Peptides against a protein of PDB entry 5JXT. Designs and how they scored, part 5

Target 1, 319 residues: chain A of PDB entry 5JXT
Amino acid sequence: SLLPKKEINVYIGMSEMQVKWYQKILEKDIDAVNGAGGKRESKTRLLNIVMQLRKCCNHPYLFEGAEPGPPYTTDEHLIYNAGKMVVLDKLLKRIQKQGSRVLIFSQMSRLLDILEDYCVFRGYKYCRIDGSTAHEDRIAAIDEYNKPGSDKFIFLLTTRAGGLGINLTTADIVILYDSDWNPQADLQAMDRAHRIGQTKQVVVYRFVTDNAIEEKVLERAAQKLRLDQLVIQQGRAQVAAKAAANKDELLSMIQHGAEKVFQTKGAFGTMAEKGSQLDDDDIDAILQAGETRTKELNARYEKLGIDDLQKFTSESAYE

## One batch from the design tools (peptide; made by RFdiffusion4, then SolubleMPNN)

Design b2_p13_2_s4
Fold by OpenDDE base, seed 3:
Structure b2_p13_2_s4 (fold): chain B 319 residues (1-319), chain A 13 residues (1-13)
Amino acid sequence: as target 1 above (319 residues)
Amino acid sequence: SLKTPRYVLRRAA
């Protein structure tokens, strides 16, 4: 029988560079962030802010002029300038030592480009598929990864490209480097490893930037997933989960953690304490805290009915 | 041979 997936949200502090860029993004559109635009504020402007903040949470080098150089180098700065990379770097060493193989998913093909540089820098052998990968090249990459005795440790995928019916049961670890707004896209990604033919316990690590917009992206995705489940169970198929956030929801998401980000001098959490010098105990602590917060998050939405789940609870960023 | 990472290629452009 296939073992159930173990899903753990991994809450990760921003690096100092991420904090600076996050501040800069908020400051650039401060009137929109403060809701001063009111009814005149465009949904498009708010969506643009959301997308920039999500880029910042992934890696500051997704912005023009953020990377140190010229000359541009592939070095430790690629890792320590992004909290997710610091945790990823330590986690991958552990995963490899355990004899596991890993799928890494992102929404952003440009992040996969950074992860390719990282893989080369660390000497990790990898495969890659994104939305631009030709059908033949996709088949070849899958076959190369899945072959008996494959030396490919990592498979880099965009979430949607990886969701397209492929079997990757030769991996037992899934890292969601970021989350889709649609939780079904992430589930479909996980189900590439968690399928008939899997012989190991599949573990899913979902990276979430702490005290940032990604927490609200995750909450919204969890809410939607629970709503979708209840709608199916109750036969109320007509309750279209509101697919797109409204302006107030987007504003609340942008505001989440913004005050603390403005007050922060340096990095957040474990990134402030240790930066790139995380040890195995630090990783265990992060994973344990993440497992607890994951259970709490799930328990929050399990108690809610359909009517409650249709309302976005805007917890004020000031509570 | 591993293809040159796309990120590096964009730095050189």
Scores: peptide ipSAE 0.123, ipTM 0.715, DockQ to the pose 0.194
Fold by OpenDDE base, seed 4:
Structure b2_p13_2_s4 (fold): chain B 319 residues (1-319), chain A 13 residues (1-13)
Amino acid sequence: as target 1 above (319 residues)
Amino acid sequence: SLKTPRYVLRRAA
């Protein structure tokens, strides 16, 4: 029988470089961040800020002029300048040692480009699929990954491209490097490994930058998922929270952790204490803390009824 | 030779 998937949110501190770039993003649009634009602030501007903050949470080298150089090098700086890369690097080493194979999903093809360079740097054999991958190349990559005795350890996928009905049950670990705004896209990604033909316990690690926009992205996604589940269970199909985040929600998300980010002179959390020198015990602590926070998050939304879940998702019907 | 990262090359293209 297919075992239930284990899902763990992995809460990761920003590197010093991420903090610096996160500050810079907020400072650039400080009036918008402070809500000083009021009704005149465009939803598009707020969405752009959210997108830049999410890029920062993924990797600072997603910004022009962030990477040190010229000359540009693939080296340890690719890892230590992003908290998610530090955790990923240690986690992949563990995953490989246990004889697992891993799917890594991101919303950002440009992050997959960084992950390709990382894979080459670490000597990890990989496949890649994104939204630009031709159909034939996609099939070839899937077949190369799934073949008996495949030497491909990692599959790099954009969440939406990887969600398209493919079978990757030859992997047992799923890393969501970032989250989709639509929790169903992430579920569909997980279901590439967690499907008929899987023989192992599927474990899903969802990376979440702590004290940043991504916590609010996760909360909103969890809320939406719970609402969708309750709506299906109650037969209330009309209540499907199609609502895109309003301006106030976007502003609240942008403001989350911003003050603490401005006050911070270095990295956050375990990144401040250990930097790239995380050991196996540090990873275990991060995973255990993540498992606890995951249970707490789920328990928060499980207690909420449809009406409570809608308060945060309700379209004001009058705009 | 220090290879330019692919993500840098893909941005320059």
Scores: peptide ipSAE 0.048, ipTM 0.700, DockQ to the pose 0.674
Fold by OpenDDE base, seed 2:
Structure b2_p13_2_s4 (fold): chain B 319 residues (1-319), chain A 13 residues (1-13)
Amino acid sequence: as target 1 above (319 residues)
Amino acid sequence: SLKTPRYVLRRAA
């Protein structure tokens, strides 16, 4: 029988470089971030800010002029300049040591480019599929990964490309490096490993940048997922359509953690204390804290009815 | 590694 998947949100502090770039993004559009544009602020401008903040949470090298160089090198700086890479680097060592194989999903093909360089730097054998991968090359990559005795440890996928009905049950670990706005896209990605033919316990690690916009992306996705479930259960199909974030919701998401980011002179959390030198105890603490916060998040939304889930409770960033 | 990252090369192309 297929075992239930274990899902853990992994809350990760920003590196010092991420904090600096996150500040720069907010400062560039400070009037919009402060809501000074009011009703006149375009939804497009807010969506652009959200997109830049999510890029920063993934890796600062997604910005032009962020990477130190020339010369540009693949070295430890690729890891320590992004909190998610620091945690990923430690987690992958553990995953490999336990004899597991891993799917890594991202929304951003340009992040997969960084992850390819990381894989080469660490000597991890990998496959890749994104939105630009030809159909034949997708089949070849899947077959190469799934073959008996495959030496491919990692499969790098964009969430949408990996969602296309493929079977990757030869992996037992799923890392969502970032989250989709639509929780169904992430579920479809997980279902590539958590499917008929899986023989192991599937574990899903969802990376979430702590004290940043990604917490609100996650909360909104959890809210939407619960709403979608209740709508299906109650036969109220018409309610599901209002899922697009409004301007006020986007603004609240942008403002979340912004003050703390401006007050911070260095990295966040364990990244401030230890930088890139996380040990196994630090990783265990991060995973344990993540498991607790995941249970709390789920319990929050399980108690809510349809009417409550339709209201975006903007906890004001000022309370 | 002193090799230019592929993601940097893909941005320059």
Scores: peptide ipSAE 0.045, ipTM 0.693, DockQ to the pose 0.601
Fold by OpenDDE base, seed 5:
Structure b2_p13_2_s4 (fold): chain B 319 residues (1-319), chain A 13 residues (1-13)
Amino acid sequence: as target 1 above (319 residues)
Amino acid sequence: SLKTPRYVLRRAA
């Protein structure tokens, strides 16, 4: 029988470089961040800020002029300048030692470009699929990954391209490097490994930048998922979960952790203590803390009714 | 030898 998947949110601090770029993004649009734009602030401007903050949480080299150079080099700086890369680098070593194979999902094809260079730098053999991958190349990549005795350790996928009904049950680990605004897209990504034909315990690691916008993206995704489940269970098909965040929701998401980010000199959270020098005990502590916070998050939303889940109230999840 | 990242080369093309 297929074992239930284990889902763990992995909460990760920003690197010093991420903090500096996160500050710069907020400062550039400080009037919008402070809500000073009022009725004149466009939803499009707030969505652009959200997109830049999410890029920063993924990797600062997604911004023009962020990468050190010329000359541009593939080296340890590709890892230590992004908290998620530091944790990924340690976690992949553990996963490989366990004889596991891993799917890595992102919303950003440009992040997959960075992950390809990382894979080459570490000597990890990989496959890649994104939204621009031709149908034939997609089939070839899946077959190359799934073949008996495949030496491909990693599959790099955009969440949407990976969601299209493919079977990747030859992997037992799923890393969501970032989250989709639609929690169903992330579930569909997990279901590429967690499907008929899987023989191992599937473990899903969801990377979440701590004290940043990604916590609010996660909360909103969890809220929407619970609402979708309750709507299905209660037969209330007409309660279309308002899919798009309003201006106030977007502003609240942008403001989350902003004060702490402005006050922070250097790296944030776990990255401030050890940075790139994380050991196996530090990874165990991060995973254990993540398991606890994941249970707490789920327990908050399990107690909420449909009417509470329709309100974007982080506060109602604490009552 | 440190190689130029492919994602940088793709932006310069």
Scores: peptide ipSAE 0.034, ipTM 0.693, DockQ to the pose 0.631

Design b2_p13_5_s1
Fold by OpenDDE base, seed 2:
Structure b2_p13_5_s1 (fold): chain B 319 residues (1-319), chain A 13 residues (1-13)
Amino acid sequence: as target 1 above (319 residues)
Amino acid sequence: VKIPKYLLKRLKE
């Protein structure tokens, strides 16, 4: 029988470079961040801020002029300049040592480009599929990855490209490097490994930048997922979960952690203490803290009814 | 929470 998947949110501090870029993004649109535009602030402007903040949480090199150079070289700076890369680098060593194979999902094809450079730099053999990959090349990449005795350790996928019904049960680890606004897209990505034909315990690591917009993206996704489940269970087809965040929701999400980001000199959390020098105990602590916070998050939404889940409580941004 | 203007000044120093 297929074992239930284990899902762990991995809460990761920003690097010093990410903090600096996150500050710059907020400063550039500070009037919008402060809600000074009121009802006149365009939803498009807030969505653009959200997109830039999510890019920053993924990797600062997604911005023009962020990468150090010339010369542009792939080196340790590719890792230590992004908290998610620092954790990924340590986690992949552990995953490889245990004889597992890993799917890495992102919303951003340009992040997959960075992850390719990383794979080459670390000597990890990989496959890649994104939205631009031709159908035949997708089949070839899947077949190469799934081949008995395949030397491909990593499969890099955009979450949407991975959603296309493909079978990747030859992997047992799933890393969601970022989250979709639609929790169903992430579930569909997990279901590429967690499907009939899987023989191992599937473990899903969801990377979440701590004290940043991604915590609120995750919270909103969890709320939506629970709402969707309750609507199905209660047969209440009329409860269209408001698919799109409103302006006040977007503003609350942008404001989350922003004050602490402005007060911070250097990196956040374990990234401030250890930087790229995380050891195995630091990773175990991050994973254990993540498992605890994941259980707490799920337990929070399991107790809520449909009417409570429809209320986006902006109030949790002030506590 | 509104980001206080004083925090923005300290980031430019």
Scores: peptide ipSAE 0.035, ipTM 0.635, DockQ to the pose 0.012
Fold by OpenDDE base, seed 1:
Structure b2_p13_5_s1 (fold): chain B 319 residues (1-319), chain A 13 residues (1-13)
Amino acid sequence: as target 1 above (319 residues)
Amino acid sequence: VKIPKYLLKRLKE
């Protein structure tokens, strides 16, 4: 029988470079961030700010002129300049020592480019599939990864490209480097490893930048997932359609953690204390804290009815 | 909540 998957949200602090870039993004559109645009503020402008903040949470080198150079060289700076990379680097070393194989999903193909450079730099053998990968090349990559005795440790996938019904049960670890706005896309990605033919316990690590926009993306995705479940159970199909964030919801998401980001001169959390010098005990502490917060998040939404789940309660980070 | 302008000034110094 297929074992239930274990899902853990991994809450990660920003690096010093991420804090500086997050501040710059907020400063560039400060009038929009402060809600000064009122009814005149474009929903498109707010969506663009959200997208830039999500890029910052993934890696600062997703911005033009962020990478140190010339010369442009892959080095330890690729890791220590992004909190998610610092945790990923330690976690992958542990996963490999356990004899596991890993799927890494992202919404951003340009983040997969950074992860390829990282894999080469660390000597990790990998496969890649994104939205631009030809059908034949996708088959070849899947077959190369799944072959008996494959030396490919990592599979890099965009969440939507990896969602296309493929079987990757030769991996037992799934890392969601970022979250989709649609929780069903992430579930479909997990189901590439968590499928008939899996012989191991599947573990899913969902990376979430702490004190940033990604916490609100996660909360919204969890809320939607619970709403979809209740709508299916109650037969109320009409309720699911209001999935698009309004302007006030987007503004609340942008403002979440922003004051603390502006007050911070360095990194956040364990990234401020240890940076790239995270040890095995620090990783265990991050995973344990993540498991606790994951249970709390799930318990919050399990108690809510359909009418409560339709209200995006902007508990402002300032209430 | 509005980001205070004084916090923005400290980032430019």
Scores: peptide ipSAE 0.037, ipTM 0.627, DockQ to the pose 0.012
Fold by OpenDDE base, seed 5:
Structure b2_p13_5_s1 (fold): chain B 319 residues (1-319), chain A 13 residues (1-13)
Amino acid sequence: as target 1 above (319 residues)
Amino acid sequence: VKIPKYLLKRLKE
């Protein structure tokens, strides 16, 4: 029988470099961040700020001139300059040691490029699929990953490309390095490992940058998912899921944690205390705290009715 | 009663 998947949000502090870049993104558009543009502020400008902040939460090297060099060489800086990479690096060691295989999903193909460099640097054998991967190459990558005795440990996928009906039940761990605005895309990604033919307990780790925009992306995705579930259960398909995030919602998301980011002279949380020197006990503490916060997050939305959830969800279910 | 296309896909799987 297929075991239910275990989902854990992993809340991760920003590195010092991420804090500096997050500050720079906010400062560059400070008038928009403060809401000073009023009715004249473009929704497109706010969406661009959101995208830059999400890039920063993923990895600062997604920005031009962020990577140290010349020489441009992959080294430990690729890891310690992003909180998610520090946690990923420790988790992958544990996952490999337990004899598991892992799917890593991201929204950003350029983050997969960084993850390829990381895989090469650590000596992890991997496969990759993104939106640009040819159909034949996708089949070849899937077959190479799924073959009996495959030495491929990691599969790197963009969430949307990996969602396309493929079977990856030879993996039992799923890492969502970032979240889709549509929670169904993330569920479809998880369902690549969590389907008929899976023999292990599937565990899903969702990385979330703490005290940043990604908490609000996660909250909106959780609200939308609960709304979608209630709409299905109640047969109330008249509930047009609200259109894409309004300006005020985007502004609120951008402002979330911004004050604390400006006040911070270094990294956040465990990244400030230990940085790249996280041990196994620190990882266990992060996972336990994440499991608790995940339960609390779910419990908030389980108590809400359709009308309450509709106040918070602004994304169209038709996109 | 318009069910979102993504929900319809999931109900058919």
Scores: peptide ipSAE 0.000, ipTM 0.285, DockQ to the pose 0.013
Fold by OpenDDE base, seed 4:
Structure b2_p13_5_s1 (fold): chain B 319 residues (1-319), chain A 13 residues (1-13)
Amino acid sequence: as target 1 above (319 residues)
Amino acid sequence: VKIPKYLLKRLKE
């Protein structure tokens, strides 16, 4: 029988470079961040800030002029300048040592470009599929990855492209490097490994930048998922989950952790303490803390009714 | 070996 998947949110501090770029993004649009634009503030402007903050949480090299150079070389700086890469780098070593194979999902094809550079730098054999990958090339990549005795360790996918009904049950680990606004897209991505034909325990690691907008993206996704479940269970087809965040919701998400980011000199959390020098015990601690916070997050939303889940209030998550 | 798109960009700069 297929074992239930284990899902763990992995809460990761920003690197010093990410903090600097996160500050810079907020400062550039400080009036919008402070809500000074009022009713005149463009939803598009707020969405742009959200997109930049999410890029920062993924990797600072998604910004022009962020990468050190010339010369532009792939080196350890590709890892230590992004908290998620530091954790990924250690986690992949463990996963490989366990004889597991891994799917890495992102919303951002440009992040997959960075992950390709990383794979080459670390000598990881990989496959890639994104939204621009031709159908024939997708089939070829899937077949190469799923081949008996395949030397491909990593499959890099955009979440939406990986959602397209493909079978990747030859992988047992799923890393969501970032989250979709629609939790169903992430579930569909997980279901590429977690389906009939899987023989191993599927483990899903969801990377979440701590004290940043990604926590609110995750909370919103968890809220939506629970709402969708309750609507299905109660037969209340008319509960249109508010499909798009309003301006106030976006503003609240942008403001989350912003003050602490402005006050921070250097990196956050384990990235401040250990940086790229994370050991196996540090990874275990991060995973254990993540498992605890995951249970707490789920328990919070499991207690909420439909009416509470329709209110995106930052406060109802802390009360 | 297809050079990663990100690296290809950097090599052209």
Scores: peptide ipSAE 0.035, ipTM 0.491, DockQ to the pose 0.197

## One batch from the design tools (peptide; made by RFdiffusion4, then SolubleMPNN)

Design b2_p14_5_s1
Fold by OpenDDE base, seed 5:
Structure b2_p14_5_s1 (fold): chain B 319 residues (1-319), chain A 14 residues (1-14)
Amino acid sequence: as target 1 above (319 residues)
Amino acid sequence: MLTKRRLARLKKLA
């Protein structure tokens, strides 16, 4: 029988470089961040801020001119300048030592480009699929990854391209490097490993930048997932449609942690204390704290009825 | 191995 998947949110502090870039993104459009635009504020402007903040949470090198150089070579700076990369680097070493194989999902193909440089730098053999991958190349990558005795450790996928019905049950670890706005896309990504033919316990690590917009993206995704589940269970198909964040929700998401980011000199949390020098005990502590916070988050939404879950989404609907 | 990202950087320097 297929074992239930274990899902753990991994809460990760920003690096010093991420904090500086996060501040710069907020400062560049401080009037919009403060809600000073009022009813005239464009939802598109807020969505652009959200997308820049999410890029920052993923990796500062997603911004033009952020990567140090010359010589523009791949080096340890690719890792220590992003909190998620610091944790990923330690976690992948552990996963490999355990004889596991890993799927890494992101919303951002440009982040997969960074992860390719990282894989080459660490000597990890990988496959890649994104939305630009030709159908034949996609089949070839899947077959190369799934072949008996495959030396491919990592599969890099965009969440949407990876969601399209492929079988990757030869992996037992899933890393969601970022979250989709639609929690069903993340579930579909997990289901590439967590499917008939899987023989191992599937473990899903969801990376979440702590004290940043990604916590609110996660909360919203968890709320929506619970609502979708309850709607399916109750046969009330009409409720699922109001999924787009309103301006006030987007503003609240942008403002989340902004004050603390402005007050912070340097990195956040474990990244301030240890930075790139995270050891195995630090990783265990991060995973344990993440498991606790994951249970608390789930328990918060499990107690809510459809009407309560709708109110949290429908305070967005009274424009 | 030449990554897509590395190739793109090299093309900007050429």
Scores: peptide ipSAE 0.460, ipTM 0.924, DockQ to the pose 0.134
Fold by OpenDDE base, seed 4:
Structure b2_p14_5_s1 (fold): chain B 319 residues (1-319), chain A 14 residues (1-14)
Amino acid sequence: as target 1 above (319 residues)
Amino acid sequence: MLTKRRLARLKKLA
């Protein structure tokens, strides 16, 4: 029988560089962040801020001129300048030692480009699929990853490209490097490993930048998922309230943690304390704290009725 | 193996 998947939100502090870039993003459009545009504030402007903040949460090198160089070599700076990379780097070492194989999902193909550089830098053998991958190359990558005795440790996927019905049950670990606004996209990604033919306990790590917009993205996705579940259970028509995040909701998401980010000198949380010097105990502490917060988050939404959950209906704006 | 991103960075040095 297929074991239930274990899902853990991994709450990760921003690096010092991420804090600086997060501040710059907010400062650049402070009037929009403060809601000073009122009724004239364009939804597009807010969506652009949201996207820049999400890019910052993923990696500051997604911004032009953020990466140090010349010489533009891949080095430890690729890791320590992003909290998620610091945690990923330690977690992958553990996963590899356990004889596990890992799927890494992101919404951002440009983040996969960074993860490719990281894989090469660490000597991790990988496969990649994104939305631009030709069908034949996709089949070849899947077959190369799934073959008996495959030396491919990592599969890099965009969440949407990975959602297309493929079987990756030769992996037992799933890392969601970022979250989709649609929780079903993330579930479909998890179900690439958590499917008939899986022989191991599937563990899903969802990376979430703490004290940032990604917490609100996660909360919104969790609300939507619970709403979808309740609607299915009640046999009600899917409240296809694709109510795109209203301006006020986008503004609230942008404002979340902004004050603390402006007040912060340096990095956040464990990233402030240890930075790139995380050990195995630090990872265990992060995972344990994440498991607790995951249970609390789920318990919050399990208690809510349909009417409460409907207040938070949104469409995922993709760039 | 040269990644797409690595190749793009190398082109900035040229």
Scores: peptide ipSAE 0.460, ipTM 0.925, DockQ to the pose 0.132
Fold by OpenDDE base, seed 2:
Structure b2_p14_5_s1 (fold): chain B 319 residues (1-319), chain A 14 residues (1-14)
Amino acid sequence: as target 1 above (319 residues)
Amino acid sequence: MLTKRRLARLKKLA
């Protein structure tokens, strides 16, 4: 029988470089961040800020001029300049020692380009699929990964390209490097490993930058998922919550943690204390804290009814 | 192995 998947949110502090870039993104459009534009602020402007902040949470090298160089060599700086890479680097070592195989999902193909450089730097054998991958090349990559005795440890996928009904049950670990606004896209990605033919316990690690916009993206996705489940259970098909955040929600999400980011000198949390020198005990502490916060998050939304969940989304119904 | 990203960075040095 297929074992239930275990999902753990992994809350990760920003590196010093991420804090500096996060500050610069907020400062560049401080009037919009402060809500000084009021009702006249364009939803497009706020969405642009959200997208830059999400890029920063993923990796600062997604910005032009952020990567140190010349010589632009791949080195330890690729890891220590992004909190998610520091945790990923330690987690992958553990996963490999356990004899597991891993799917890594992201919304950003440009982040997969960074993860390819990382895989080459660490000597990890990988496959890749994104939205630009030809159908034949996609089949070849899946077959190479799923091959009996395959030496491919990692599969790099964009969440949307990986959602296309493929079977990857030869992997037992799923890393969501970032989250989709639609929780169903992430579920579809998990279901590539958590499917008929899986013989192991599937574990899903969802990376979330702590004290940043990604916490609010996660909360909104969890709220939406609970609402969708309740609507299906009650047969109330009409309550399709508007999937898109309104301006006030976007502004609140941008403002989340912004003050603390401006006050912070250096990195956040475990990234400030240890930087790239996380040990196995630090990883265990991060995973345990993540498991606790995941249970608390789920318990918060499980107690809410449709009407409670709709009140948070319904201000978007009258536009 | 030369990645797409590595190739793009090398082209900035030329």
Scores: peptide ipSAE 0.461, ipTM 0.926, DockQ to the pose 0.130
Fold by OpenDDE base, seed 3:
Structure b2_p14_5_s1 (fold): chain B 319 residues (1-319), chain A 14 residues (1-14)
Amino acid sequence: as target 1 above (319 residues)
Amino acid sequence: MLTKRRLARLKKLA
């Protein structure tokens, strides 16, 4: 029988470089961040800020001129300049040691380009599929990953390209490096490993930048998922969850953690305390805290009715 | 192996 997925949100502090770039993004459009545009503020302007903040949460090298150089070589700076890379680097060592194989999903093909540099730098053998991968090359990559005795440890996928009906049950670990606005896209990605033919416990690690826009992206995705479930259960197919955030929702998401980011000198949380020197105990603590916060997040939305789930609750997970 | 990202950096230096 297929075991249920274990899903854990992994809450990760920003690196010092991420904090500096996050501040710079907010400062560049401070009037929009403060809601000074009021009713005249364009939704497009707010969406642009959200997208820049999400890039920052993924990796600062997604910005032009952010990568240090010369010599422009891949080095440890690729890891320590992004909190998610620091955690990923430690987690992948553990995953490999336990004899697991891993799917890494992102929405950003340019982040997969960074992860390719990382895989080469660490000597991890990988496959890649994104939205630009030809159909034949996609089949070849899947077959190369799934073959008996495959030396490919990692599969790098964009969430949407990886969601398209493929079988990757030869992996038992799924890392969602970022979250889709549509929780169904992430579920479809997980279901590449979690399906008929899987023999192991599938574990899903969802990376979430702590005290940043990504917490609100996650909350909105969880809210939508619960709403979709209740609509199906109640036969109320007409309750289309508003797929797109309104301006006030986007503004609230942008403002989340902004004050703390401006007050922060250096890195956040475990990134400030340990930086790139996370040990196995630090990873266990992050995973345990993540498991607790995941249960709390799910329990919050399980108690809500359809009418409550249709409203954006600005109340942070701290009440 | 030259990654896409490595190749782009090399082209920027040329």
Scores: peptide ipSAE 0.459, ipTM 0.925, DockQ to the pose 0.128

